# Ledger of designs, part 65: peptides against a protein of PDB entry 2AKA

Target 1, 299 residues: chain A of PDB entry 2AKA
Amino acid sequence: MEDLIPLVNRLQDAFSAIGQNADLDLPQIAVVGGQSAGKSSVLENFVGRDFLPRGSGIVTRRPLVLQLVNSTTEYAEFLHCKGKKFTDFEEVRLEIEAETDRVTGTNKGISPVPINLRVYSPHVLNLTLVDLPGMTKVPVGDQPPDIEFQIRDMLMQFVTKENCLILAVSPANSDLANSDALKIAKEVDPQGQRTIGVITKLDLMDEGTDARDVLENKLLPLRRGYIGVVNRSQKDIDGKKDITAALAAERKFFLSHPSYRHLADRMGTPYLQKVLNQQLTNHIRDTLPGLRNKLQSQL

## One batch from the design tools (peptide; aimed at target 1 A14 R292 N293)

Design b2_p26_4_s2 (made by RFdiffusion4, then SolubleMPNN; from b2_p26_4, 15 letters changed)
Fold by OpenDDE base, seed 2:
Structure b2_p26_4_s2 (fold): chain B 299 residues (1-299), chain A 26 residues (1-26)
Amino acid sequence: as target 1 above (299 residues)
Amino acid sequence: SAEQQKELEKLLQEVDELAEELKKLE
């Protein structure tokens, strides 16, 4: 059933256009994690392009509904500017920044109103993700002192929904027991039924340490398991290192690492994309009867 | 709008068709 994800995309766009998106519990994957956990890098690695805002502090300030569509052509479209095709992904980044600033102003505030971005590419699998603001305890710029709670409340609007899967992004070079992503996931999904763990920064762990037990699902078990990834370093991003080269380096990392080589075929960004596509497809199938009934009620 | 309503009706039809196909596979 190759058309399930595109169907959900059309439903999402249609209901957003009529202002009823909030009334429909669509099957989706919400991406959660602390600031600097590597969420943006994971998403850019899926597309193979640099297109997300960069900076210090809170980068994502509105939910970004990222709809990846496998296509023979490569371009992006925004729901808020229909008919404009973006082929330069720097322009995509600028549009996200401009649209964010238009709604939130200059105070670095947040808004729960999503930005809907569709990316057509031969390099992607069909996949829809909702990138959410990074959790933080430290206000930046002119942000209100309660920004932590505002972000949390925004995240809860997504992750509490029954049809929402949670992609919990945690860095390996920090204490996993204190992961903001896993904490919020545990709060709303105590049995770990809706949560997929992503472990970033495996290449930045202290010498002599590894995340093997986590990746083998032995330390903090999730029904849907954990997938490790290696993102580009900040230096590589600033230097505009090619994402294809970074993906090759990621593969080499897992294959050559004594603690991870036996897991290498179930690690890395390409495998993560495949797993998410399959899980989302199955989730759509399971929720379709309920979706039908809800859609009928909106007519 | 009338256009939006028509689009939703079309989507409902697509969902119905997919739902029926899924039921046949169960």
Scores: peptide ipSAE 0.187, ipTM 0.805, DockQ to the pose 0.663
OpenDDE base, seeds 1, 3, 4, 5: peptide ipSAE 0.176, 0.180, 0.165, 0.158; ipTM 0.808, 0.795, 0.795, 0.800

Design b2_p26_4_s3 (made by RFdiffusion4, then SolubleMPNN; from b2_p26_4, 11 letters changed)
Fold by OpenDDE base, seed 1:
Structure b2_p26_4_s3 (fold): chain B 299 residues (1-299), chain A 26 residues (1-26)
Amino acid sequence: as target 1 above (299 residues)
Amino acid sequence: SEEEKKKLEEILEEVDKKAEELAAEE
């Protein structure tokens, strides 16, 4: 069971280098959700750093293969600039933006070509996620009028793969029946076998409402269940609120909330990270023999 | 590149080894 995630990371890097990422059904977790669903905040909370592009509309415009590696040191590396260690996570953000713009141009278009980012940190578990562009219906700025379909087509390239787990990120302060993440997950995983639900913005729900039934897996059952999280507010992000403090506030939220107190030990970002690490590790274990056979047949 | 091919081959060998280890644990 040891080193399975790092092993797959090496495969991902090798296939990215040869431009064959789209053709391989690697065991991976794709992150899907509507715009402003809180995907980027979840990923940043895992790292404990602000390093993802921010803004209005579509922020993620290329797939981001985020490889988290537990290490005694904290730094980041990009596959496209090997040998450069980033210790300033603001520079990481800038590099993502620059590398995105280099490929997509100035029209805020999208590209299916992944960015591969590895983050070493003492604060992370080994975990690899593929962050995908947020689903949208409305083009912004100079985006192509068909940008919605371009994003959907890109997402489908990942989530249709049998070995792809789906991290479906949905905000609790919106109708979950209308969740873009859950809709796309249901389209490609109708039995809910590959989908993990993440419910964000639980702290922004209307008074007298809660997502208890969803979090208890009673409303829209997924085999892998749901995990609620509380992200930093935009004000907290702009104010550079410490992520550690935000994680403590998240824990307090679940413990103090009447509807969620009984679930508190199975909620929050640290628990989500642990579950994803375990799910990915087990998934790699289960899929690796088949992957080996497929790879050998292609050589 | 040849270097990339060699690296891929090395990774595949490790994958094979690990897959065999996992199969033996079942």
Scores: peptide ipSAE 0.180, ipTM 0.789, DockQ to the pose 0.753
OpenDDE base, seeds 2, 3, 4, 5: peptide ipSAE 0.168, 0.171, 0.161, 0.165; ipTM 0.786, 0.784, 0.780, 0.784; seed 2 fails the geometry check

Design b2_p26_4_s4 (made by RFdiffusion4, then SolubleMPNN; from b2_p26_4, 13 letters changed)
Fold by OpenDDE base, seed 2:
Structure b2_p26_4_s4 (fold): chain B 299 residues (1-299), chain A 26 residues (1-26)
Amino acid sequence: as target 1 above (299 residues)
Amino acid sequence: SSEREKELQELLEEVDKLAEELKKEE
């Protein structure tokens, strides 16, 4: 028996080949967050490799459909260059940058056309995510002055879909009530039915403060709850700190913290991966009958 | 167009395959 998520990946690839003209609502998880909220770090922690573009300002400028597939081998493939297997994840990063620049040009503009990346690894659970550009209010480089609204409009193309789950990434060291991720999620999902909260930068909170009430789902309740994670620091990333070591440090952080120790088994990147795998699987099961009927009605 | 219909049919086949797998899990 094949897992449901890999089968949905084939459907997603086929859909991408046809183009965005098909009125189909595929089950998916869209990742949203402000700039520097830690989205890229969360995704890289799932893979255990550095493979996403880095830099100041807007890093992700096209939707990245990231298809994680549990496998005995480790390599990556792009839909736009079929047959090429990437085993060096630095080359994966370079390909994302090159493909982004090919479509958007040199002005650091954005495009709604997705990049489809599949990663085979023994270190991942089956999971498909759509990484979206970080929300910003400040144009960088040659970006148009209305870039904030362009990003917002692009995000809305994904998060307004009924079959889209929302992974809202918010940093703990900022006012969560003003989180861009939670604001956009609340706008399109006012009852909190489709939103999963991720709280990053818990290790960077001011002394004597914590996010316990948020993580316990008491402050801003979501039906699907919140999961806290600790990503590598910028210094650690620049120093190429091993992600495996960072995951161990994350576990230690939750276990040793007075405010989070009792939640430690429901926190951290590995637990987040497990939850997302389960959530997506269940969501596929729930939405597939409706999708089939809609597709058949178009024939 | 015939091409569009073919593409939609291919998608339907993939969806049907998924549906069959779901039935096996029940």
Scores: peptide ipSAE 0.264, ipTM 0.848, DockQ to the pose 0.418
OpenDDE base, seeds 1, 3, 4, 5: peptide ipSAE 0.255, 0.246, 0.224, 0.242; ipTM 0.846, 0.844, 0.831, 0.846; seed 5 fails the geometry check

Design b2_p26_5 (made by RFdiffusion4)
Pose (drawn by RFdiffusion4):
Structure b2_p26_5 (pose): chain A 299 residues (1-299), chain P 26 residues (1-26)
Amino acid sequence: as target 1 above (299 residues)
Amino acid sequence: AFEAALADVEALFPDIDAMTDKIEAE
């Protein structure tokens, strides 16, 4: 039903101002990744426009509830900017930065107060993800020293909940067994039943190695599987993001790589969007029947 | 502000019931 994701979108809007309550548990996807995993590129490739803050280290300092709605027209709106339509995605990026600084005292710390961004676009399927601060060790920033723990604690508030599906994002050019995202997913989902794996930077692996065993769901099995993507950035005449060319380059990569050709139809950003739309819809269908009565008791 | 947020949640209950009924009918 094309209606389930929009229904939960209204619930997320309603709960955006309701502080942390460990018992509240909406069906949703939390995006978890180490700071080197390229999780921003995954989201920007869904949208087809660069719109996320840039900087060294942390890009998301408040949870970003990103609601993507397939549309014939292309614009964005923030719940905190009532009625305003954003058509220039650079301004969207600037608003994310400004609203975040408005809340965070130190210009580098984090806050649990969400930013609710809805994007209407022909480049997206109906899908909603909650992007969370990336994980890192060295608090190389500017306050606070326990920042690693503050981030982990914020992630745990989301992903310890049973209705929270986990989109674990890991770069292929690293030791995947040591992936921060997969490890934290294992701490709260030991059976791997509610974690969806995303492997990025497949085109950056060392010569003569590949990630076939993980992509085939054999090495680090997850019930919901893994999906590989690459960010082969192409810029148009004006030097801006060209998503059609970038997606074609990604498609060419999978079709031409001897290790991945046979999986190409189950790799790439378009397929990932399809999979997330499907899994999120089915998950909502599963959890909605008990939801109203459960919410009353938990509020 | 908190009470208004709760009122928004309660306003969605009829929509959740109607949607649940459609799921049960299938």

Design b2_p26_5_s1 (made by RFdiffusion4, then SolubleMPNN; from b2_p26_5, 14 letters changed)
Fold by OpenDDE base, seed 3:
Structure b2_p26_5_s1 (fold): chain B 299 residues (1-299), chain A 26 residues (1-26)
Amino acid sequence: as target 1 above (299 residues)
Amino acid sequence: SMAEAIAKVQALFPELDALVAKLLAE
């Protein structure tokens, strides 16, 4: 089963060349969350590098197909820049920004055309994620007034697909019942069959409050459950705090917290990565026969 | 071109078929 994710990556690359990504129901995980939900930090913690665009407002303006591949070497490749290997992850960030601006222009608009990024690393499990624009209600800068609806429509192109798993990223320091990620997931997956919940910012909850009931899958049950994570603070990111040190701090947080200690072995970024790898692998296994038959009928 | 893209997908079919066959045998 170790080769299932790489095979689907090759299919994704082949289909991306057709420009018809919207018509393909490939087994994938779409990442959804409100702005500032901690989505980008979760993805960077998987890689162990800072490589995603940062800023205020909508940072991700095109879908980012992030293909993580376990390898003895560490480098990144873009599908639009064939043959170029990136070893500096700051250059990866700059390329994402440049390629985004090339298609959307300078008006901070959005485009449904994906960027395909493959990261080879000894520190990752095989995992493919589609990072989607953060849901927002307020246009920033020169964004169109209907940007909220444009983002929603873009997300719906992915999350409505039956073979799409949904990684719903919600911050714990906000009302989870009002989570944009969980709302959109419930709209397209009312039975919670395709949704994996991620709860961020557990370290930023008010004193005397906790997300125990959510993490125990008792408040808003999902078949695939919830995983809590603790990302680096903005101060830690700005201070270039090492991701390895942040992962150790995350582990310490769960082990030392009275409400989460009993869950600590099923929490944190490393566990999330393992679960996503397993869930995606199993999902590919279950969907691949049907996908092959569909492909044959379309050709 | 669309034709080239289709050809790339078709080139993956033998590997895909082998993997599907393996999965169905488990």
Scores: peptide ipSAE 0.236, ipTM 0.830, DockQ to the pose 0.799
OpenDDE base, seeds 1, 2, 4, 5: peptide ipSAE 0.072, 0.065, 0.020, 0.033; ipTM 0.708, 0.706, 0.605, 0.683

Design b2_p26_5_s2 (made by RFdiffusion4, then SolubleMPNN; from b2_p26_5, 13 letters changed)
Fold by OpenDDE base, seed 1:
Structure b2_p26_5_s2 (fold): chain B 299 residues (1-299), chain A 26 residues (1-26)
Amino acid sequence: as target 1 above (299 residues)
Amino acid sequence: SLAEALAKVEALFPELDALVARLQAE
C-alpha cells in the first residue's frame, strides 16, 4: 500500500493541467477551518519548516495541494516551475505568495486554481492535503464584500465530493458548537463519515476548562474522531522557535495535563500525521477501483 | 492542453491497473 499516495499524486499533477473542467473526485483530504484556526501551523508542523504565508486575515487565497513525500533529502518543488528544487523554505513561502498574487492580483482576492507543492523530507510521512482558504465573515482591505461566500463556494467545490475527506480544524479556545469547520463539514457530511476533527489551541483554554469531552468524541461525535494538537504561538513563530522543540512541548503538554494524559498517545502532531497517512492510504485503496473505471470513461 | 493532460493520465494506467489488480487479489 506504500505506493498508493504517490500514484494519486501523479494523477493530481496530471489533472491540474486540465483546468476547472475536470470534475474529478480524487481521493483527497481537504483542510477546512476559520481564519486563525491553526491550519497553516498544523501543516508546517508536519514538514518541520516555516513555509506558508502568514499574516492577518485571509492568508491562503488559492487551494494549496501539499504533497508530502518521505525522502532521504529535503527539498520542495512546484508544479508550475518544474525542475526548480527549493531547499530554502523561505523561498518556498515567497513563491507561494508570488504565485498567489500573480493570479489573484493585489486586492487579496481568491482563486480556485490550485497551487501544487511537493515537499520531499525525511521527517514526513507520505501525505497529501489540500489546504483551503480560511473561512471569514468580515472582508479586510480591498477584499470584495462577498468574500465570505466566495470562500464558501470554493470550499464546497472540494468538500462536496464523496471521495474527499475533510480535516476540520477548530480552535479549542472558541465555542466548538460555532466552529466554522465543523459547520461546513456537517453540511456536506451530516453523518460525520468523511470528517476528521482537529482541535488546536488546547493550551490557550481558560483555566479550569478542557476539551476532554470533544477529544473523547462524546460531544460532537465523528466516526473518524478528533485529534488534539498544540501549535506554536504567534510569538514562538515570530521568534522562529524550532518546530522540533515545539513538538516536544506539545508531547509534554498532553502528558502533563490532567484531562488529557490518558489520551496523550492519541494526540499531537506526529500522531495526527500518522493517522492521516493511514486514513488517506485506506481511502485510496477503497476508492481506486471506482476511480480507475471513472477515468476510463472520461477518456 | 487537454490532450497533453489526457496523455499524462493514460500513461499512468498501467501502474494503476497493476495496483488495482493487486488490491483485488488481497
Scores: peptide ipSAE 0.230, ipTM 0.834, DockQ to the pose 0.836
OpenDDE base, seeds 2, 3, 4, 5: peptide ipSAE 0.211, 0.207, 0.207, 0.208; ipTM 0.825, 0.822, 0.816, 0.823

Design b2_p26_5_s3 (made by RFdiffusion4, then SolubleMPNN; from b2_p26_5, 11 letters changed)
Fold by OpenDDE base, seed 3:
Structure b2_p26_5_s3 (fold): chain B 299 residues (1-299), chain A 26 residues (1-26)
Amino acid sequence: as target 1 above (299 residues)
Amino acid sequence: SLAEALAKVEALFPEIDALVEKLKAE
């Protein structure tokens, strides 16, 4: 089963050359959430490196197909620049920004054309995620006034697919009933069969409040449940706080919090990574026979 | 090209078939 995710990665790479085909429904996990929901921090915590674009407003402006591959070596490579190995993850960030700007221009517009990034690391489990632009209602800079709808339409191209799992990222310090991620997930997955909930910013909740009912899957039930995480603060990121130290702090947070201590073994970034690896592997197993038949019929 | 992409997909079919059969046997 360990080779199922890498196999689908090779399929993704092959089909990326064809462009977005409406008939292609590869087993994948799409990451959705509002701006500043903590999506980028979750992905960087999986890799243990700072490598995603940062800034105000819409940071992700093209879909990022992030292929994590467990390996004895640590490096990254892009599908658009084959043969170049990146060992400096700051250069990875710069390449994402440059490749985004090449297609979208400097106006901070969006494009549905994916960037394919593969990261080899001894510190990751095999996992493929499609990071999507953050949902927003307010255009920033030179963004078109209809940017909200453009982003929504882009997300729908992924999350409406039957073989797409949805990683819905919601901040705990906001009203979860009004979560953009959970709303879009409910629209396309009304029975909650394809949605995995991630609750970020648990450390930023008001004193005397907690997300226990959500994390126990009692408030807004999802078949695949919820996993809480604690990301680095913006201050910690700016201060270049080590991700290993942040993961230790996350573990300490759950163990020491009265409302979450009993859930601590089913919380945090390392557990999330394991769950996503297992769920994606199982999902590929279940969908691969049908996918094979569909591919054969298109040849 | 589309032709090259389809050729790459076809080249993966033996591996896909082997995995599908393995999964059916489990």
Scores: peptide ipSAE 0.207, ipTM 0.810, DockQ to the pose 0.749
OpenDDE base, seeds 1, 2, 4, 5: peptide ipSAE 0.123, 0.205, 0.183, 0.192; ipTM 0.687, 0.808, 0.792, 0.800; seed 1 fails the geometry check

Design b2_p26_5_s4 (made by RFdiffusion4, then SolubleMPNN; from b2_p26_5, 14 letters changed)
Fold by OpenDDE base, seed 2:
Structure b2_p26_5_s4 (fold): chain B 299 residues (1-299), chain A 26 residues (1-26)
Amino acid sequence: as target 1 above (299 residues)
Amino acid sequence: SLQEALEKVESLFPEIDELVKKLEAL
């Protein structure tokens, strides 16, 4: 079973080279959520490195196919610059920004053309995620006035695929009924069969409030349930707070919180990684026979 | 090229078939 995700990664790389990434219903996990919902922080916490673009507004402007591979060595590789190994994750961030700007120009537009990034690390499980642009209702700066619809259309290219799982990222300090992530997931997955809920910013909820009913899957039930996480604050990120220390603080948060203590073993970033690895592996297993037949009919 | 990419996909078929057979036998 450990070889299923790497096999699908090789298929993804082969199809990316022909521009057909959107045409193959490959088993994958698309990450969706509003701007500032904490998507990029969740992905960086998986790697244990700061490597994603930072800023206000739309930070992710192209789909990022993030292939995590468990390895004895730590380095990154881009499909667009084959043979270059990145060991400095700040250079990885700069390459994502440069490659994004090369295609989108200076106007902070979006492009549906994926960036393919593979990260080898001893600290990751085998996992492939597609980080998608954050949903927004308000254009910022020089963004096109229809940017909301452009983002939505881009997300729909991924989340409408039957073999796409949806990682719906919602902040706890906002009305969950108004979550852009859960709204788009409900539109394309009305029975909640393909959606995994992630609840961020649990540490930023008002005193005397909690997300217990959500995390217990009682409020808006998903077949695959919800996982709560606590990301670094923007101040902690700017201060270069170590991700390992942040993961320890997350564990302490769940264990010490009266409403979450009983859920603590099914919460946090390390548990989310395990669940996503298992769910993706099982999903590949279930879809691989159909995928083989489809591939054979297209060749 | 498109042809090189198709050849890469075809090269994965034996591994896919082996994995599918192993999964069907479980």
Scores: peptide ipSAE 0.104, ipTM 0.736, DockQ to the pose 0.759
OpenDDE base, seeds 1, 3, 4, 5: peptide ipSAE 0.122, 0.098, 0.080, 0.068; ipTM 0.752, 0.739, 0.718, 0.708; seed 1 fails the geometry check

Design b2_p26_6 (made by RFdiffusion4)
Pose (drawn by RFdiffusion4):
Structure b2_p26_6 (pose): chain A 299 residues (1-299), chain P 26 residues (1-26)
Amino acid sequence: as target 1 above (299 residues)
Amino acid sequence: SAHEAGLEAVEAIFPDLDAMKERIES
């Protein structure tokens, strides 16, 4: 039903101003990743435009509820900017930065207050993800020293909830067994039943190695599987993001890699969008029947 | 005030949740 994701989108909007309540549990996807996992590139490739803050270290300092709606037209709106239509995605990036600074005292700390961004685009399927601060050790920033713990605590508030599906993002050019995202997913989902794995930077692996065993769901099995992507950035004449070319380059990569050609139809950003739309819709279908009565008791 | 308005918005969505439940069970 094309209606389930929009229905939950209304619930997320309604709860955006409701502070943390450990018992409130909407069906949704939380994006979890180490700072080096490239999770921003995954989201920008869904949208086809660069729109997320840039900087060293942390990109998301408040939870970003990103609601992607397939549309013939292309624009964005923030719940906190009533009625305004953003058509220039650079301005979208600037608003994320400004609204975040408006809330965060230190220009580098974090806050649990969400930013609710809805993007209408021909480049997206109906899908909603909650992007969360990336994980890191060295608090190399400028306050606070326990920042690693503040981030982990904020992630746990989301992902310890049973109805929260986990999109665990890990770079292929690292020790995947040591992935911060997969580890935290294992702490709260030991059976791997509500974690969807994403492997980025497959084109950056060392010569002569590949991630076939993980992509085939054999090495670190998850019920919902793994999807690989690459960010082969292409710029147009104006030096701006060209998503059609970038997606073609990604498709060429999987078709030409001897380790991945047999999986190419189950890799890449278009397929990932399809999978997330499908899994999120089925998950909502599963949880909606008991939802109204459960919410009344939890508020 | 924002908190109370959020709760009112949730209550306004309850008929839609009931209708959607009926459609899923059908």

Design b2_p26_6_s1 (made by RFdiffusion4, then SolubleMPNN; from b2_p26_6, 13 letters changed)
Fold by OpenDDE base, seed 5:
Structure b2_p26_6_s1 (fold): chain B 299 residues (1-299), chain A 26 residues (1-26)
Amino acid sequence: as target 1 above (299 residues)
Amino acid sequence: SAEEKALKEIEALFPELDALTEKLLS
C-alpha cells in the first residue's frame, strides 16, 4: 500500500488549481492547535530540518499542505514554483514567508489558499499533513479584529470534512481541558473517531505534575489515542540545536520520567510519525473506493 | 480554465486510481 499516499498527493496537487473552495473531501490530516502549541516544531521534527516560519503571534497564515515523501534524495519543492528544487531549507522557510506575504499582504492577515510543499527525504515516512493557522483570541499588529473567527472559519473548512483526520496539538503546560485543539476537535468530532491527540511541552510541566492520565487515554478518551512529544525549546531552536540530538533527548526524557517510562515505546516524534503514516494509509484505503466514485461523478 | 485543467489532470490519474482500487477490493 506504499503508493496510496503519493496518489492522494497527486490528487491534492491537481485540485489545488481549482481554488480554495474545491468540493473534494480528500483523506488528509489537518493539524490544529493554539498559538505556540508546538505544531510547527512537530512538523520540523518529522523532516529533521528547520524550514517553517518562526516568530511571535500567528506564524502560519495560510494552510500548508506538507507532503512528506520518503526518498534517497533530500530536497523540497513547491507547487507554485514547479521545477525548482530547494536543498537549503532556510530558503524553504523564506519561500513560505514570501508566498504567504504575496497573498495576504503586509497586514499579517490570513488566506485560505493553501501552500503546497513537498519534501523528499530519506528521514521521513510518506505522510501528508495540512498545517493550519494557530487559534488565537487576540489580534496582533495590523490583523483584523475578527481574526479569531477568520481562523476558526478556515479551520472548519478542513476539519468538518468527513475524510479529514484531526491532529490536535495541545501543550501539557496549559490546562488541557481548555485546549483549543481538543475543543475544536470535539466540536466537529464529538465521538472522537477522527482525532489524534498530540501532547507537547511535557518537559515544561511543573514538578510533581504529569499528563499520564491524558496520555493513557483516561481523561479525554480518543479512539486514536494520544502521543506525547518533546520538542526543542525556542532557545534550542535559536541556538540551532540539532534535531537528531533533540530526538535522542526526547527518548531519554520519556525513559527517565517516572510517569512516562512505561509509555516510552508509544511516545515521541518517531513513533508519532509512524502512527500517522499508518493511520493515513489505512484511512486512504478505507476511503479510496468512495473517493474514486465521487471523482468519477464530478468528471 | 483552472478548473478544466484540474479535471483533466484528475482524469489522467484514473488508470492508476482504478488499478489501486481494484487491488484493494480484491
Scores: peptide ipSAE 0.246, ipTM 0.850, DockQ to the pose 0.759
OpenDDE base, seeds 1, 2, 3, 4: peptide ipSAE 0.241, 0.241, 0.230, 0.238; ipTM 0.845, 0.849, 0.841, 0.842

Design b2_p26_6_s2 (made by RFdiffusion4, then SolubleMPNN; from b2_p26_6, 16 letters changed)
Fold by OpenDDE base, seed 3:
Structure b2_p26_6_s2 (fold): chain B 299 residues (1-299), chain A 26 residues (1-26)
Amino acid sequence: as target 1 above (299 residues)
Amino acid sequence: SAEKESIEKIKSLFPELDALTEKLLS
């Protein structure tokens, strides 16, 4: 069973080279959320490294197929840079930015052409995620006025696929009923069969408020439930707070919070990673019998 | 062509895919 995710990774890599369009229905998890919802921090916390572009507005402008592979060694590889092993994750960040700019230009536009990044690490579970551009209503810089719709159209290329699970990332300090992530998930998955909820910024909620009802799956129920996480703040990131220390702080947060202590064992980044690994593995298993024939028909 | 090469790579994975499928169905 440990070979299922790596096998799908190789399929993803091969298909990525065929065309520019995201016309694949491979078992995968697409990550969706509004800008500043905390998606990048969640992904970086899985790896334990800072490696994603940062900034205001749309930082992810191409789909990023992030393939995490448990290994005895730690390094990254890009599909577009064959044979090059990255051990400095700052260089990984720079490569993502450079490759994005190469395709999209300098106007901060978007492209549906994915970047494939594989990270080997002893600190990760096997897990593949497709990070998608953050949903926005406000164009920045030289972005076209219809950038919102361009992003939505791009997301729809992924999340409408039957074999696509949806990791919906929503900040707790905003009205979850108006979450962009949950809205798009509800649109394409009205029965909540493919959606996993992630609630970020639990530590930034107003005093006297909590997201207990959401985390207990009582407010906006999803079959696959919700997992709360606490990411590093921008201040922590700028201060180079160690991710390991941040994970410890996250654990402490849940254990010490009156509203969340009873859920603590089912919260936090490590638990999220475990759940996603299991769900992806099971999803691959369920789809595998028909996958070969389906793939053949798509060639 | 790059496309042709990619197609061949995909096809090369089918035996492993089939083997895993058989294990799951057994």
Scores: peptide ipSAE 0.319, ipTM 0.872, DockQ to the pose 0.812
OpenDDE base, seeds 1, 2, 4, 5: peptide ipSAE 0.277, 0.297, 0.290, 0.278; ipTM 0.853, 0.865, 0.859, 0.855

